# Peptides against a protein of PDB entry 2C5K: the designs that were tried, part 22

Target 1, 91 residues: chain A of PDB entry 2C5K
Amino acid sequence: EDPFQQVVKDTKEQLNRINNYITRHNTAGDDDQEEEIQDILKDVEETIVDLDRSIIVMKRDENEDVSGREAQVKNIKQQLDALKLRFDRRI

## One batch from the design tools (peptide; aimed at target 1 F4)

Design b2_p21_1 (made by RFdiffusion4)
Pose (drawn by RFdiffusion4):
Structure b2_p21_1 (pose): chain A 89 residues (1-28, 31-91), chain P 21 residues (1-21)
Amino acid sequence: EDPFQQVVKDTKEQLNRINNYITRHNTADDQEEEIQDILKDVEETIVDLDRSIIVMKRDENEDVSGREAQVKNIKQQLDALKLRFDRRI
Amino acid sequence: DLENILPESRDELRDWTNDLE
């Protein structure tokens, strides 16, 4: 919807796609470099979402708690995924 | 194969955040 919500949706989708891939290929791979690149781009995307929240919080007419919760959720999804990726054997 | 879908939506978020600053 708004640019923030679209990036949140794209990020969760991106992470979910890699997660589905890892389930199918859980051995340690054609996509290894590609996954690392995408996960790094997701880390930097979360920094952008955080910065966007910092700026919007300066506006007293904005409540950013919903956006903060979304970012926290994405960070959790990324953390759970990184460990699954790291632990392919 | 995997494809990165974030680049375009990140550019819109950065432009929008810059307008807010």

Design b2_p21_1_s1 (made by RFdiffusion4, then SolubleMPNN; from b2_p21_1, 9 letters changed)
Fold by OpenDDE base, seed 3:
Structure b2_p21_1_s1 (fold): chain B 91 residues (1-91), chain A 21 residues (1-21)
Amino acid sequence: as target 1 above (91 residues)
Amino acid sequence: MLENILEESRKKLLEYTKKLE
């Protein structure tokens, strides 16, 4: 498996783990993992930047078809946005 | 407990990307 696909897989798994945690802990500020969640979400955002950079390089410099990879990153961004919304709306 | 599981794969991606640049 290439590094891009591994990162995509790990990112989705990371977001799923946070989502599952929120399901079990749906009240903000009541557990010790709030800061850790925020840190992981930041790391996910940075990971998406790295994914986009890799796509730009492949598309521009390697002249490869990256449509599939762009769709994967788009899906991750949507998953992240949905999770952020859920996280921020916790009471 | 929540773990950051991105570190290793992210590092590999960065190395991969740098080689392509």
Scores: peptide ipSAE 0.625, ipTM 0.929, DockQ to the pose 0.858
OpenDDE base, seeds 1, 2, 4, 5: peptide ipSAE 0.622, 0.624, 0.620, 0.619; ipTM 0.929, 0.929, 0.928, 0.928

Design b2_p21_1_s2 (made by RFdiffusion4, then SolubleMPNN; from b2_p21_1, 8 letters changed)
Fold by OpenDDE base, seed 2:
Structure b2_p21_1_s2 (fold): chain B 91 residues (1-91), chain A 21 residues (1-21)
Amino acid sequence: as target 1 above (91 residues)
Amino acid sequence: MLENILKESREELIKYTEELE
């Protein structure tokens, strides 16, 4: 079973949840979830590393076309970067 | 309250990748 697409889906969902939370809590330190957000963002970063690793393995060891998967990961990275910017800009 | 929802699928991905290697 290929879990790549599930991870992509879950990662985007995770980022969406954080984004929605920030929308409701636009002031840093205004609630007790700041550390949790930071922890989750770190886990997202690590998940992206795992996604990239899986792509490398598929490309190298399975000789499969990974262009579509690379595009998906690129999209996630862009979403993460945008969210980090939003998170860091909170006053 | 936020929760981490990545644990299960991430673990499956790691396992999957290891099996492909």
Scores: peptide ipSAE 0.688, ipTM 0.940, DockQ to the pose 0.787
OpenDDE base, seeds 1, 3, 4, 5: peptide ipSAE 0.686, 0.688, 0.687, 0.686; ipTM 0.940, 0.940, 0.940, 0.940

Design b2_p21_1_s3 (made by RFdiffusion4, then SolubleMPNN; from b2_p21_1, 9 letters changed)
Fold by OpenDDE base, seed 2:
Structure b2_p21_1_s3 (fold): chain B 91 residues (1-91), chain A 21 residues (1-21)
Amino acid sequence: as target 1 above (91 residues)
Amino acid sequence: SLENILKESVEKLRKATKELE
C-alpha cells in the first residue's frame, strides 16, 4: 500500500478513536485527560504537516495525483477541526 | 525518509490514543 494512503487511513482512525473517547467522556473535568487529548490533537496537527510535506515532494513528480491527495489531507483537517470543536464544547 | 517520518508520526498517535482509551 502507498505509505501516504496508509498514513491518511491511520490518522483518520486515530481521530475516530479520540472522537469515540469524547463520546464516552462527554464532560470535561479531568485535567490530566484533557491535557492528554490536547497532546494527541497536537500530534495529529504535526502529522498533517508531514502529509502536506509529502505532497510537496510528490509535486516534484508530475505523474502523481496531487489534487486527490490534497483533498484527502483537507478532509483530515476538517475532521480535526470538527473534533476540536466537539472537544472545546464539553463542559 | 519521508515514509519513515510519516510512520513515526502515526506510531506516536497510535501509542497516545491507545493509552488514552
Scores: peptide ipSAE 0.056, ipTM 0.671, DockQ to the pose 0.050
OpenDDE base, seeds 1, 3, 4, 5: peptide ipSAE 0.055, 0.054, 0.055, 0.055; ipTM 0.669, 0.670, 0.668, 0.671

Design b2_p21_1_s4 (made by RFdiffusion4, then SolubleMPNN; from b2_p21_1, 9 letters changed)
Fold by OpenDDE base, seed 2:
Structure b2_p21_1_s4 (fold): chain B 91 residues (1-91), chain A 21 residues (1-21)
Amino acid sequence: as target 1 above (91 residues)
Amino acid sequence: MLENILKESVEKLRKYTKELE
C-alpha cells in the first residue's frame, strides 16, 4: 500500500480548512483557534518533510521516477507558503 | 473548530517509507 497520495490529499485538505477558517476570521487573536492553527501549520511542515523523505527513498532505493510526486509536494509547499503569508498578515 | 486530520495518514507514510528503506 502506498499512502503518499492520501497524505498529499489530506495535507491539501488541511490547508484548505485553515484557509477557509481564516476567511471567516481575519483578525488575529479574535478567536480561540490561533494556537491550534499554528500547531497544525507546524505539523504540515513536518508532513512535507515526511513526503520528501518518501520521495528520496523511492528515487534512491526503488529507482522510480518521482518527478510527478515532486511536483505534488512543490504544489503543497506553495499552498503552505501562501497560507502562512495570509495568516501572518491578519490584523 | 479546526482539527488536525493528518495524524493517521502521515503515520502510514512513515511506516511505508521505512519499509522501502
Scores: peptide ipSAE 0.659, ipTM 0.934, DockQ to the pose 0.791
OpenDDE base, seeds 1, 3, 4, 5: peptide ipSAE 0.659, 0.659, 0.659, 0.658; ipTM 0.934, 0.935, 0.935, 0.935

Design b2_p21_2 (made by RFdiffusion4)
Pose (drawn by RFdiffusion4):
Structure b2_p21_2 (pose): chain A 89 residues (1-28, 31-91), chain P 21 residues (1-21)
Amino acid sequence: EDPFQQVVKDTKEQLNRINNYITRHNTADDQEEEIQDILKDVEETIVDLDRSIIVMKRDENEDVSGREAQVKNIKQQLDALKLRFDRRI
Amino acid sequence: EELETLEKELEKAERNLKWLE
């Protein structure tokens, strides 16, 4: 919807797509470089979401706690995925 | 003035609630 919500949705989807891929290809791969690139882009995307929250928090008429919870959720999804990716054997 | 303050607070709460849903 707003630009922040769209990026949050795209990120979760992007992480979910890689997660589904890893379930199907759980051995250590055609997409290895590609997954590393996308995960790095997601790290930087999270930084951009965080910066956006920092700026919006300056506005006393904004409650960013919902957005903070969404970013925390995405960081958890990324952390769980990175370990699954790292542990393919 | 009090009504305008209450309307701003309600708008802010509604925006935050959408993110918690």

Design b2_p21_2_s1 (made by RFdiffusion4, then SolubleMPNN; from b2_p21_2, 12 letters changed)
Fold by OpenDDE base, seed 5:
Structure b2_p21_2_s1 (fold): chain B 91 residues (1-91), chain A 21 residues (1-21)
Amino acid sequence: as target 1 above (91 residues)
Amino acid sequence: EEEERRRLEEEREKRRQKYLE
């Protein structure tokens, strides 16, 4: 299995879990779960950096068409940004 | 190629470990 596609899949699943949590918890809490969400969002940011590096290497060294992978990473970035906005706007 | 594959595999493994906890 392509590790890139698996990392993309797992990252989207993590973001979906957080989105479902925010839907159930529409107010900011001061609990361990809120801190865990912040940690997961940070981990996703670091993952996106690694995905982007992988795309740069494939484009440079292998001269492959990376347009599909770039679109996948762009979609994850958009999902992350939307989720951060929802998370931070909670009262 | 091999270095980037290894990095993505390590990221995959970190996520799996976090789901097992």
Scores: peptide ipSAE 0.249, ipTM 0.774, DockQ to the pose 0.034
OpenDDE base, seeds 1, 2, 3, 4: peptide ipSAE 0.239, 0.062, 0.139, 0.245; ipTM 0.778, 0.662, 0.718, 0.770; seed 3 fails the geometry check

Design b2_p21_2_s2 (made by RFdiffusion4, then SolubleMPNN; from b2_p21_2, 10 letters changed)
Fold by OpenDDE base, seed 4:
Structure b2_p21_2_s2 (fold): chain B 91 residues (1-91), chain A 21 residues (1-21)
Amino acid sequence: as target 1 above (91 residues)
Amino acid sequence: KEEEELKKELEKKLREQKYLS
């Protein structure tokens, strides 16, 4: 079991939930889940920081290949940024 | 190695942060 990959998987599931919520709720401030979505966004941001730190430590070991993990985190960051933009632009 | 121990520490923190078993 690789905790890094499990965290990546969980994060992607959270992002999918946010994406689905935004699709169904194009206006802000009128839903019981609005605050939960905001909390998830913050949780994902914190998770990404920890994932980056993990990669930095791995990279310090000359026998560790981090290219795959870097690509995964990059993808998550891009998805998060896109969702944050969509979420914040709602009226 | 020091790097290996630090790596394991961060992995542990990831599990704890996300409440993974």
Scores: peptide ipSAE 0.094, ipTM 0.656, DockQ to the pose 0.048
OpenDDE base, seeds 1, 2, 3, 5: peptide ipSAE 0.050, 0.086, 0.093, 0.086; ipTM 0.607, 0.651, 0.655, 0.646

Design b2_p21_2_s3 (made by RFdiffusion4, then SolubleMPNN; from b2_p21_2, 8 letters changed)
Fold by OpenDDE base, seed 3:
Structure b2_p21_2_s3 (fold): chain B 91 residues (1-91), chain A 21 residues (1-21)
Amino acid sequence: as target 1 above (91 residues)
Amino acid sequence: EEEELLEKEKEREERRQKYLE
């Protein structure tokens, strides 16, 4: 299986899980899970950087579907940005 | 339960990320 598609799938599933947590915990609290969510959001940021780097390498190979992969990474970035805004604006 | 599911997903992602480097 394509390792790029596996990472994209896992990252989307992780962001969905965090979104479900924020829905249940709409108030910022002193919970151990709040720190865990911050750590996961940071790991997703690092994953996106690695995905972007992989696309730069693939752009040098004429046989790669770069446009499809760029659209997938753009979607993950939008999901992450929306989730960070939702997480940080909790009362 | 939710915490354990989040951590297990993170570990799976980190393992697969090594194949993109």
Scores: peptide ipSAE 0.138, ipTM 0.709, DockQ to the pose 0.022
OpenDDE base, seeds 1, 2, 4, 5: peptide ipSAE 0.136, 0.134, 0.137, 0.137; ipTM 0.699, 0.703, 0.699, 0.707

Design b2_p21_2_s4 (made by RFdiffusion4, then SolubleMPNN; from b2_p21_2, 12 letters changed)
Fold by OpenDDE base, seed 1:
Structure b2_p21_2_s4 (fold): chain B 91 residues (1-91), chain A 21 residues (1-21)
Amino acid sequence: as target 1 above (91 residues)
Amino acid sequence: EEEEKKKLEEERKEKEKKYLE
């Protein structure tokens, strides 16, 4: 079991859940659910920072090939950015 | 809807517990 891969998987699933919520709630509201989505998006950002740090440590301390992990994190960043755009553009 | 929110929260806790400080 690779904790890095588990976090990547969980993060992608979380982004997908938020994406599904936005699809069902295409009108922006001012309720507790909208605030929760904002909090989760912030947590995903922090998770990405931690993933990047883990890659830096692996590359520096263990001289491991991190190219695959870097590509995974890049993909998550792209998903997050797209989701933020969808969230912010709701009327 | 409430169940989806609960799953998101449970996943946040799981990430924190298993990998993040």
Scores: peptide ipSAE 0.052, ipTM 0.613, DockQ to the pose 0.021
OpenDDE base, seeds 2, 3, 4, 5: peptide ipSAE 0.034, 0.024, 0.032, 0.036; ipTM 0.583, 0.483, 0.581, 0.593; seeds 2, 5 fail the geometry check

Design b2_p21_3 (made by RFdiffusion4)
Pose (drawn by RFdiffusion4):
Structure b2_p21_3 (pose): chain A 89 residues (1-28, 31-91), chain P 21 residues (1-21)
Amino acid sequence: EDPFQQVVKDTKEQLNRINNYITRHNTADDQEEEIQDILKDVEETIVDLDRSIIVMKRDENEDVSGREAQVKNIKQQLDALKLRFDRRI
Amino acid sequence: SKREENRQALRDATDTKEEEL
């Protein structure tokens, strides 16, 4: 919807796509470099979402708690995924 | 890509809001 919500949706979908891939290919791979690149882009994307929240929090007419919860959720998804990726054997 | 466009749109929207404030 708004640019923030679109990036949140894209990020969750991007993480979910890699997660589904790892389930199918859980051995340690054609997509290894690609996954590392995408995960790094997602880390930098979360920094952008955080910065966006910082700026919007300056506006007293904005409640950023919903956005903060969304970013926290994404970070949890990324952390769970990074461990699954790291532990392919 | 569409994702890159969405990220750029978020950055532009954040910069515009910072200037307004």

Design b2_p21_3_s1 (made by RFdiffusion4, then SolubleMPNN; from b2_p21_3, 11 letters changed)
Fold by OpenDDE base, seed 2:
Parts: structure tokens; C-alpha cells; sequence
Structure b2_p21_3_s1 (fold): chain B 91 residues (1-91), chain A 21 residues (1-21)
């Protein structure tokens, strides 16, 4: 099993959960799950650091192609940034 | 959590890869 792909999968699932929460809760601080969602956002942010580190290390191996993994992480970062913006803009 | 375990596994795999380079 590829731990990178598993983490990507899990991270995408967490992002989906956050997205669904935001769509259901457009008022900040008016739900008991607010803190949990904030924690998940932070966890994803920290996970991206680990994903990036793995790519950086792989790039040191001339026999490894990391372009696909870089694209995956880029997508995750874009989703996270969008969700952060939406989450912070809630009234 | 399972998520935390997966992240840990990734970190360990990264460390192992770095040692092999």
C-alpha cells in the first residue's frame, strides 16, 4: 500500500466533510461542531506539510516521477484555501 | 485515529526513503 495515496484519500474525505459542514452552517459560532471543523482544517494544513516533505524527498531520487503527486497536493491546497475562505467569511 | 495513523505512516515512509538515498 502507498501511504501517500492513502493520506491523499483521507485528506480529500476530510475536505469533503468541511465543505458539507460549511454548506449547512453559514453562521459562525452557532454550532457545537464549529471547533471540531476548525481542528480538521488545521489538521489538513499540517498534513499538507507531510505530503510536501514526501515529495521533496522523492524528488531527490532521479528514478522517481513526482509530477502526479505534485498535482494532487496542488489540488488539495486549492481546495483547502477555498474552504478556509468560505469558512472565515461566514457571518 | 486512522487518519493520524496514515499520516504517521507517510512520515515514516518519507524518513525511510530519505535514508535510502
Amino acid sequence: as target 1 above (91 residues)
Amino acid sequence: SSYEQRVKELREATEQKEKEL
Scores: peptide ipSAE 0.697, ipTM 0.945, DockQ to the pose 0.877
OpenDDE base, seeds 1, 3, 4, 5: peptide ipSAE 0.697, 0.696, 0.697, 0.697; ipTM 0.945, 0.945, 0.945, 0.945

Design b2_p21_3_s2 (made by RFdiffusion4, then SolubleMPNN; from b2_p21_3, 9 letters changed)
Fold by OpenDDE base, seed 2:
Structure b2_p21_3_s2 (fold): chain B 91 residues (1-91), chain A 21 residues (1-21)
Amino acid sequence: as target 1 above (91 residues)
Amino acid sequence: SSYEKNVQALREETEKKEKEL
């Protein structure tokens, strides 16, 4: 498996962890893991930057089709945004 | 972590590809 796909997989696993945490903890600030989850959210944001950079570079090669990778990253971004909203809206 | 290593591998791949273009 190439690094891009492995990173996508890793990122999706982290998003899944965040999702599970939010499901179990719908009240903000009452769990010791909340800070760790916040750190993971930031890590995912930074990872998306790396994924986007990879795609941008690949797009410079006329022989490469990045549409599939773009769709994967788009999906990750959508998931992240939804999770961030849910996380921040907890009371 | 494996996550960090994979991200680093991605960065290195990206850099390598950019140099080849």
Scores: peptide ipSAE 0.709, ipTM 0.947, DockQ to the pose 0.912
OpenDDE base, seeds 1, 3, 4, 5: peptide ipSAE 0.708, 0.708, 0.708, 0.708; ipTM 0.947, 0.947, 0.946, 0.946

Design b2_p21_3_s3 (made by RFdiffusion4, then SolubleMPNN; from b2_p21_3, 12 letters changed)
Fold by OpenDDE base, seed 2:
Structure b2_p21_3_s3 (fold): chain B 91 residues (1-91), chain A 21 residues (1-21)
Amino acid sequence: as target 1 above (91 residues)
Amino acid sequence: SEYEKKVKELREETEKKEKEL
């Protein structure tokens, strides 16, 4: 499997972990793992930058179709934004 | 971590591709 797809897969697993944490911990600062979850959120944000960069470079090659990859990254961004909102709204 | 390794691999391939274009 190519690095892009592997990173997408791993990123989705990280998002899933965050989602599960939010579901189990709806009170901010009430768990020792909260800082780790915050770190994961930041890691995903930085990973998205690398995913976007790879797409930008691939788009310079007329022989490459990046539409599918763009859709995958868009989906990841949407999931991340939703999770960030839920995480930050915790009391 | 394995996650970080894969991200690094992606970045390296991206840089390689960019140099070829």
Scores: peptide ipSAE 0.619, ipTM 0.928, DockQ to the pose 0.895
OpenDDE base, seeds 1, 3, 4, 5: peptide ipSAE 0.618, 0.618, 0.619, 0.618; ipTM 0.928, 0.928, 0.928, 0.928

Design b2_p21_3_s4 (made by RFdiffusion4, then SolubleMPNN; from b2_p21_3, 9 letters changed)
Fold by OpenDDE base, seed 3:
Structure b2_p21_3_s4 (fold): chain B 91 residues (1-91), chain A 21 residues (1-21)
Amino acid sequence: as target 1 above (91 residues)
Amino acid sequence: SSYEENVEKLRKATEEKEKEL
């Protein structure tokens, strides 16, 4: 399988985990997994950098169409931003 | 982890692609 697609899949799974955590824990600092979730958020941010770099490099090849990949990363970024907002707004 | 391994594979693939350009 294409490593890009595998990473996208893995990242979405992590985002889903974060989403589920936020749903179950709407109060900040009230759970031992809080720090782990924060780490996952940072890991996803770093992974997005790697995904973007991959796209940037591919765009240098005129024979490659990266539109689909760009859309996937855009979606991941939107999900991450929404989750970060929800996570940070917890009281 | 599998996640970390896949990210590394992506990074390496990117590096290899860049070398080919």
Scores: peptide ipSAE 0.722, ipTM 0.949, DockQ to the pose 0.900
OpenDDE base, seeds 1, 2, 4, 5: peptide ipSAE 0.721, 0.721, 0.722, 0.721; ipTM 0.949, 0.949, 0.949, 0.949

Design b2_p21_4 (made by RFdiffusion4)
Pose (drawn by RFdiffusion4):
Structure b2_p21_4 (pose): chain A 89 residues (1-28, 31-91), chain P 21 residues (1-21)
Amino acid sequence: EDPFQQVVKDTKEQLNRINNYITRHNTADDQEEEIQDILKDVEETIVDLDRSIIVMKRDENEDVSGREAQVKNIKQQLDALKLRFDRRI
Amino acid sequence: SFDTSALHENRTKLREWTNEL
């Protein structure tokens, strides 16, 4: 919807796509470099979401707690995925 | 392969919009 919500949706979808891939290919791979690149891009995307919340929080007419919860959720999804990726044997 | 085009386009839009705040 707004640019923030679109990036949140794209990020979750990106992480979910890699997660589904890892379930199918859980051995240690054609997509290895690609996954690392995408996960790094997602780390930097979260930094952008955080900066966006920092700026919006300066506006007293904005409550950013919903956005903060979304970013916290995405960081959790990323952390759970990174470990699954790291642990393919 | 994983298509990330929408994420990269929407990140630019988020950065531009944040700068207008």

Design b2_p21_4_s1 (made by RFdiffusion4, then SolubleMPNN; from b2_p21_4, 8 letters changed)
Fold by OpenDDE base, seed 5:
Structure b2_p21_4_s1 (fold): chain B 91 residues (1-91), chain A 21 residues (1-21)
Amino acid sequence: as target 1 above (91 residues)
Amino acid sequence: SFDISSLKENLKKLREYTEKL
């Protein structure tokens, strides 16, 4: 497994962990955990940017087929957006 | 169980992985 696939897998697992946290904490709290989750979501965004950059390099410099990787990143972005919605809509 | 601190550390590791791509 290449580093790209490992990062994709780990990123999805992190998002799933946050999703489970939200399920257990359906109300927003003013505590360190809530702030840390927000920071994690930002870190995931940065990870996605890095994944996109790697795809650009592969496509341009190595002339490899990146369609599969692009689809994976798209899926992660959708998962992130859905998670943000759940997180922000909590009372 | 859910460990937020561990999760943040894992994301840091992910960034390190992306730098090696």
Scores: peptide ipSAE 0.086, ipTM 0.654, DockQ to the pose 0.233
OpenDDE base, seeds 1, 2, 3, 4: peptide ipSAE 0.063, 0.068, 0.083, 0.081; ipTM 0.631, 0.645, 0.653, 0.654; seeds 3, 4 fail the geometry check

Design b2_p21_4_s2 (made by RFdiffusion4, then SolubleMPNN; from b2_p21_4, 7 letters changed)
Fold by OpenDDE base, seed 2:
Structure b2_p21_4_s2 (fold): chain B 91 residues (1-91), chain A 21 residues (1-21)
Amino acid sequence: as target 1 above (91 residues)
Amino acid sequence: SFDISSLRENRKKLREYTAKL
């Protein structure tokens, strides 16, 4: 069992949920939801580190083609960066 | 609110999987 794809899916799902929240809340709030989002974004950043680690090990120890997985992680990083920008720019 | 339980659990599984590679 390889949980990589599940983690990718879960990560994108969380980012999408947050993106939807921002869409509904274009003004920065001062409630528990805003703080929770910040915590989730940190968890996502840590998750990306774990995803990258798995790719590095697969490439090094298993000698597998990881280009597809690298592309997936790159996409997640781009999604995260875009989301953080939207989140932080709210007034 | 948000529920990241699945992500956290699967992230743990990923780390375990990676450790066994």
Scores: peptide ipSAE 0.719, ipTM 0.950, DockQ to the pose 0.781
OpenDDE base, seeds 1, 3, 4, 5: peptide ipSAE 0.717, 0.717, 0.716, 0.717; ipTM 0.949, 0.949, 0.949, 0.949

Design b2_p21_4_s3 (made by RFdiffusion4, then SolubleMPNN; from b2_p21_4, 9 letters changed)
Fold by OpenDDE base, seed 3:
Structure b2_p21_4_s3 (fold): chain B 91 residues (1-91), chain A 21 residues (1-21)
Amino acid sequence: as target 1 above (91 residues)
Amino acid sequence: SFDISSLKENREKLIKYTESL
């Protein structure tokens, strides 16, 4: 089974949840929820590394077309960067 | 709070999947 698409879906879902939280909490807090978000963002960054590794191996060892997967990861990275910017800009 | 159990589980599956390639 190929879990790539499920990981992509799960990652985007988490980023959306955090984005919704930021919308409801436009000022930075200093509570456990804010720390949890930071931890999740780090987990997402690590997940992206795993996604990229899978693409590299598929391209190298399986000789498969990975253009679609590369585009999906690119989209996630853009979503993460935008979210981090929103998160960090809060006062 | 946020439930990331699905992400953690599927991430682990992805790692194992990649290792199997």
Scores: peptide ipSAE 0.681, ipTM 0.942, DockQ to the pose 0.771
OpenDDE base, seeds 1, 2, 4, 5: peptide ipSAE 0.680, 0.678, 0.679, 0.679; ipTM 0.942, 0.941, 0.941, 0.941

Design b2_p21_4_s4 (made by RFdiffusion4, then SolubleMPNN; from b2_p21_4, 9 letters changed)
Fold by OpenDDE base, seed 3:
Structure b2_p21_4_s4 (fold): chain B 91 residues (1-91), chain A 21 residues (1-21)
Amino acid sequence: as target 1 above (91 residues)
Amino acid sequence: SFDTSSLKKNRKELIEYTKTL
């Protein structure tokens, strides 16, 4: 599996782990775990930038069809946005 | 805590991969 697909997989797994945590902790806390989640969400945002960069370069310099990869990144962005909303709405 | 070691490793590999394109 190429680095792109592995990063997609890792990112989704990380978001799923956080989503599961939120399910078990539906009230906002102020502990190290909450801060760690914020850091991971920021890392995911930066990872998405790296994924998009790889797509741009592949499309431009390799002239390859990147539609599938674009769809995967779009899905991750949607998952991230939904998770951020869920995380931030906790009382 | 959350294990982010895989993501960190593979993100680094993605960056290096992108540089080779």
Scores: peptide ipSAE 0.669, ipTM 0.940, DockQ to the pose 0.857
OpenDDE base, seeds 1, 2, 4, 5: peptide ipSAE 0.664, 0.668, 0.665, 0.668; ipTM 0.940, 0.940, 0.940, 0.940

Design b2_p21_5 (made by RFdiffusion4)
Pose (drawn by RFdiffusion4):
Structure b2_p21_5 (pose): chain A 89 residues (1-28, 31-91), chain P 21 residues (1-21)
Amino acid sequence: EDPFQQVVKDTKEQLNRINNYITRHNTADDQEEEIQDILKDVEETIVDLDRSIIVMKRDENEDVSGREAQVKNIKQQLDALKLRFDRRI
Amino acid sequence: MEEMDELLEERHEFLQENKFE
């Protein structure tokens, strides 16, 4: 919807796509470099979402708690995924 | 806020073009 919500949706979808891939290919791979690149781009995307919240918080007419919760959720999804990726054997 | 919105729009376009497959 707004640019922030679109990036949040794209990020969750991007993480979910890699997660589904890892379930199917849980051995240690054609997509290894690609996954590392995308996960790094997701880390930097979360920094952009955080910065966006920082700026919006300066506006007293904005409550960023919903956006903060969404970013916290995405960080959790990323953390759970990174461990699954790291532990493919 | 406008500069951050422009950045997030460019980020969204980038993510749409580079979806994992």

Design b2_p21_5_s1 (made by RFdiffusion4, then SolubleMPNN; from b2_p21_5, 11 letters changed)
Fold by OpenDDE base, seed 2:
Structure b2_p21_5_s1 (fold): chain B 91 residues (1-91), chain A 21 residues (1-21)
Amino acid sequence: as target 1 above (91 residues)
Amino acid sequence: MEEEKKRLEEISKKMRENRFE
C-alpha cells in the first residue's frame, strides 16, 4: 500500500475528468461547473504541494530514493499547466 | 512516516469524495 501513488492516481484522474469535460464543452460557460473546475484546479495545486512535502519527508526521515516520485510530481505539474492553459483559452 | 502516510490517505479520500462528475 502506497498512499503517495494513490494520491498521484487520484490527481491525474481528476485532471483527466476535467480535460474530458473541456473536450465536451469547448466554450466557456458561466455556470456552476466552470466554477467547480476552477476550485478543483486550485485543490490540485495544493495537492501537488502536499506531494512535494511528502517527498521532502521521505528524503529526510527514510532516506529513500525519491527520484521516481519527483518525476511523477513533475508530470502532474505539466498536466495541470496544460489543462489550465486549455481551460483559460476557451471563449 | 506513519503520520505522513495518514495525511496522504486523507488527501486521497477527500479527493475521491470530491470527484468531478
Scores: peptide ipSAE 0.666, ipTM 0.939, DockQ to the pose 0.820
OpenDDE base, seeds 1, 3, 4, 5: peptide ipSAE 0.662, 0.665, 0.662, 0.665; ipTM 0.939, 0.939, 0.939, 0.939

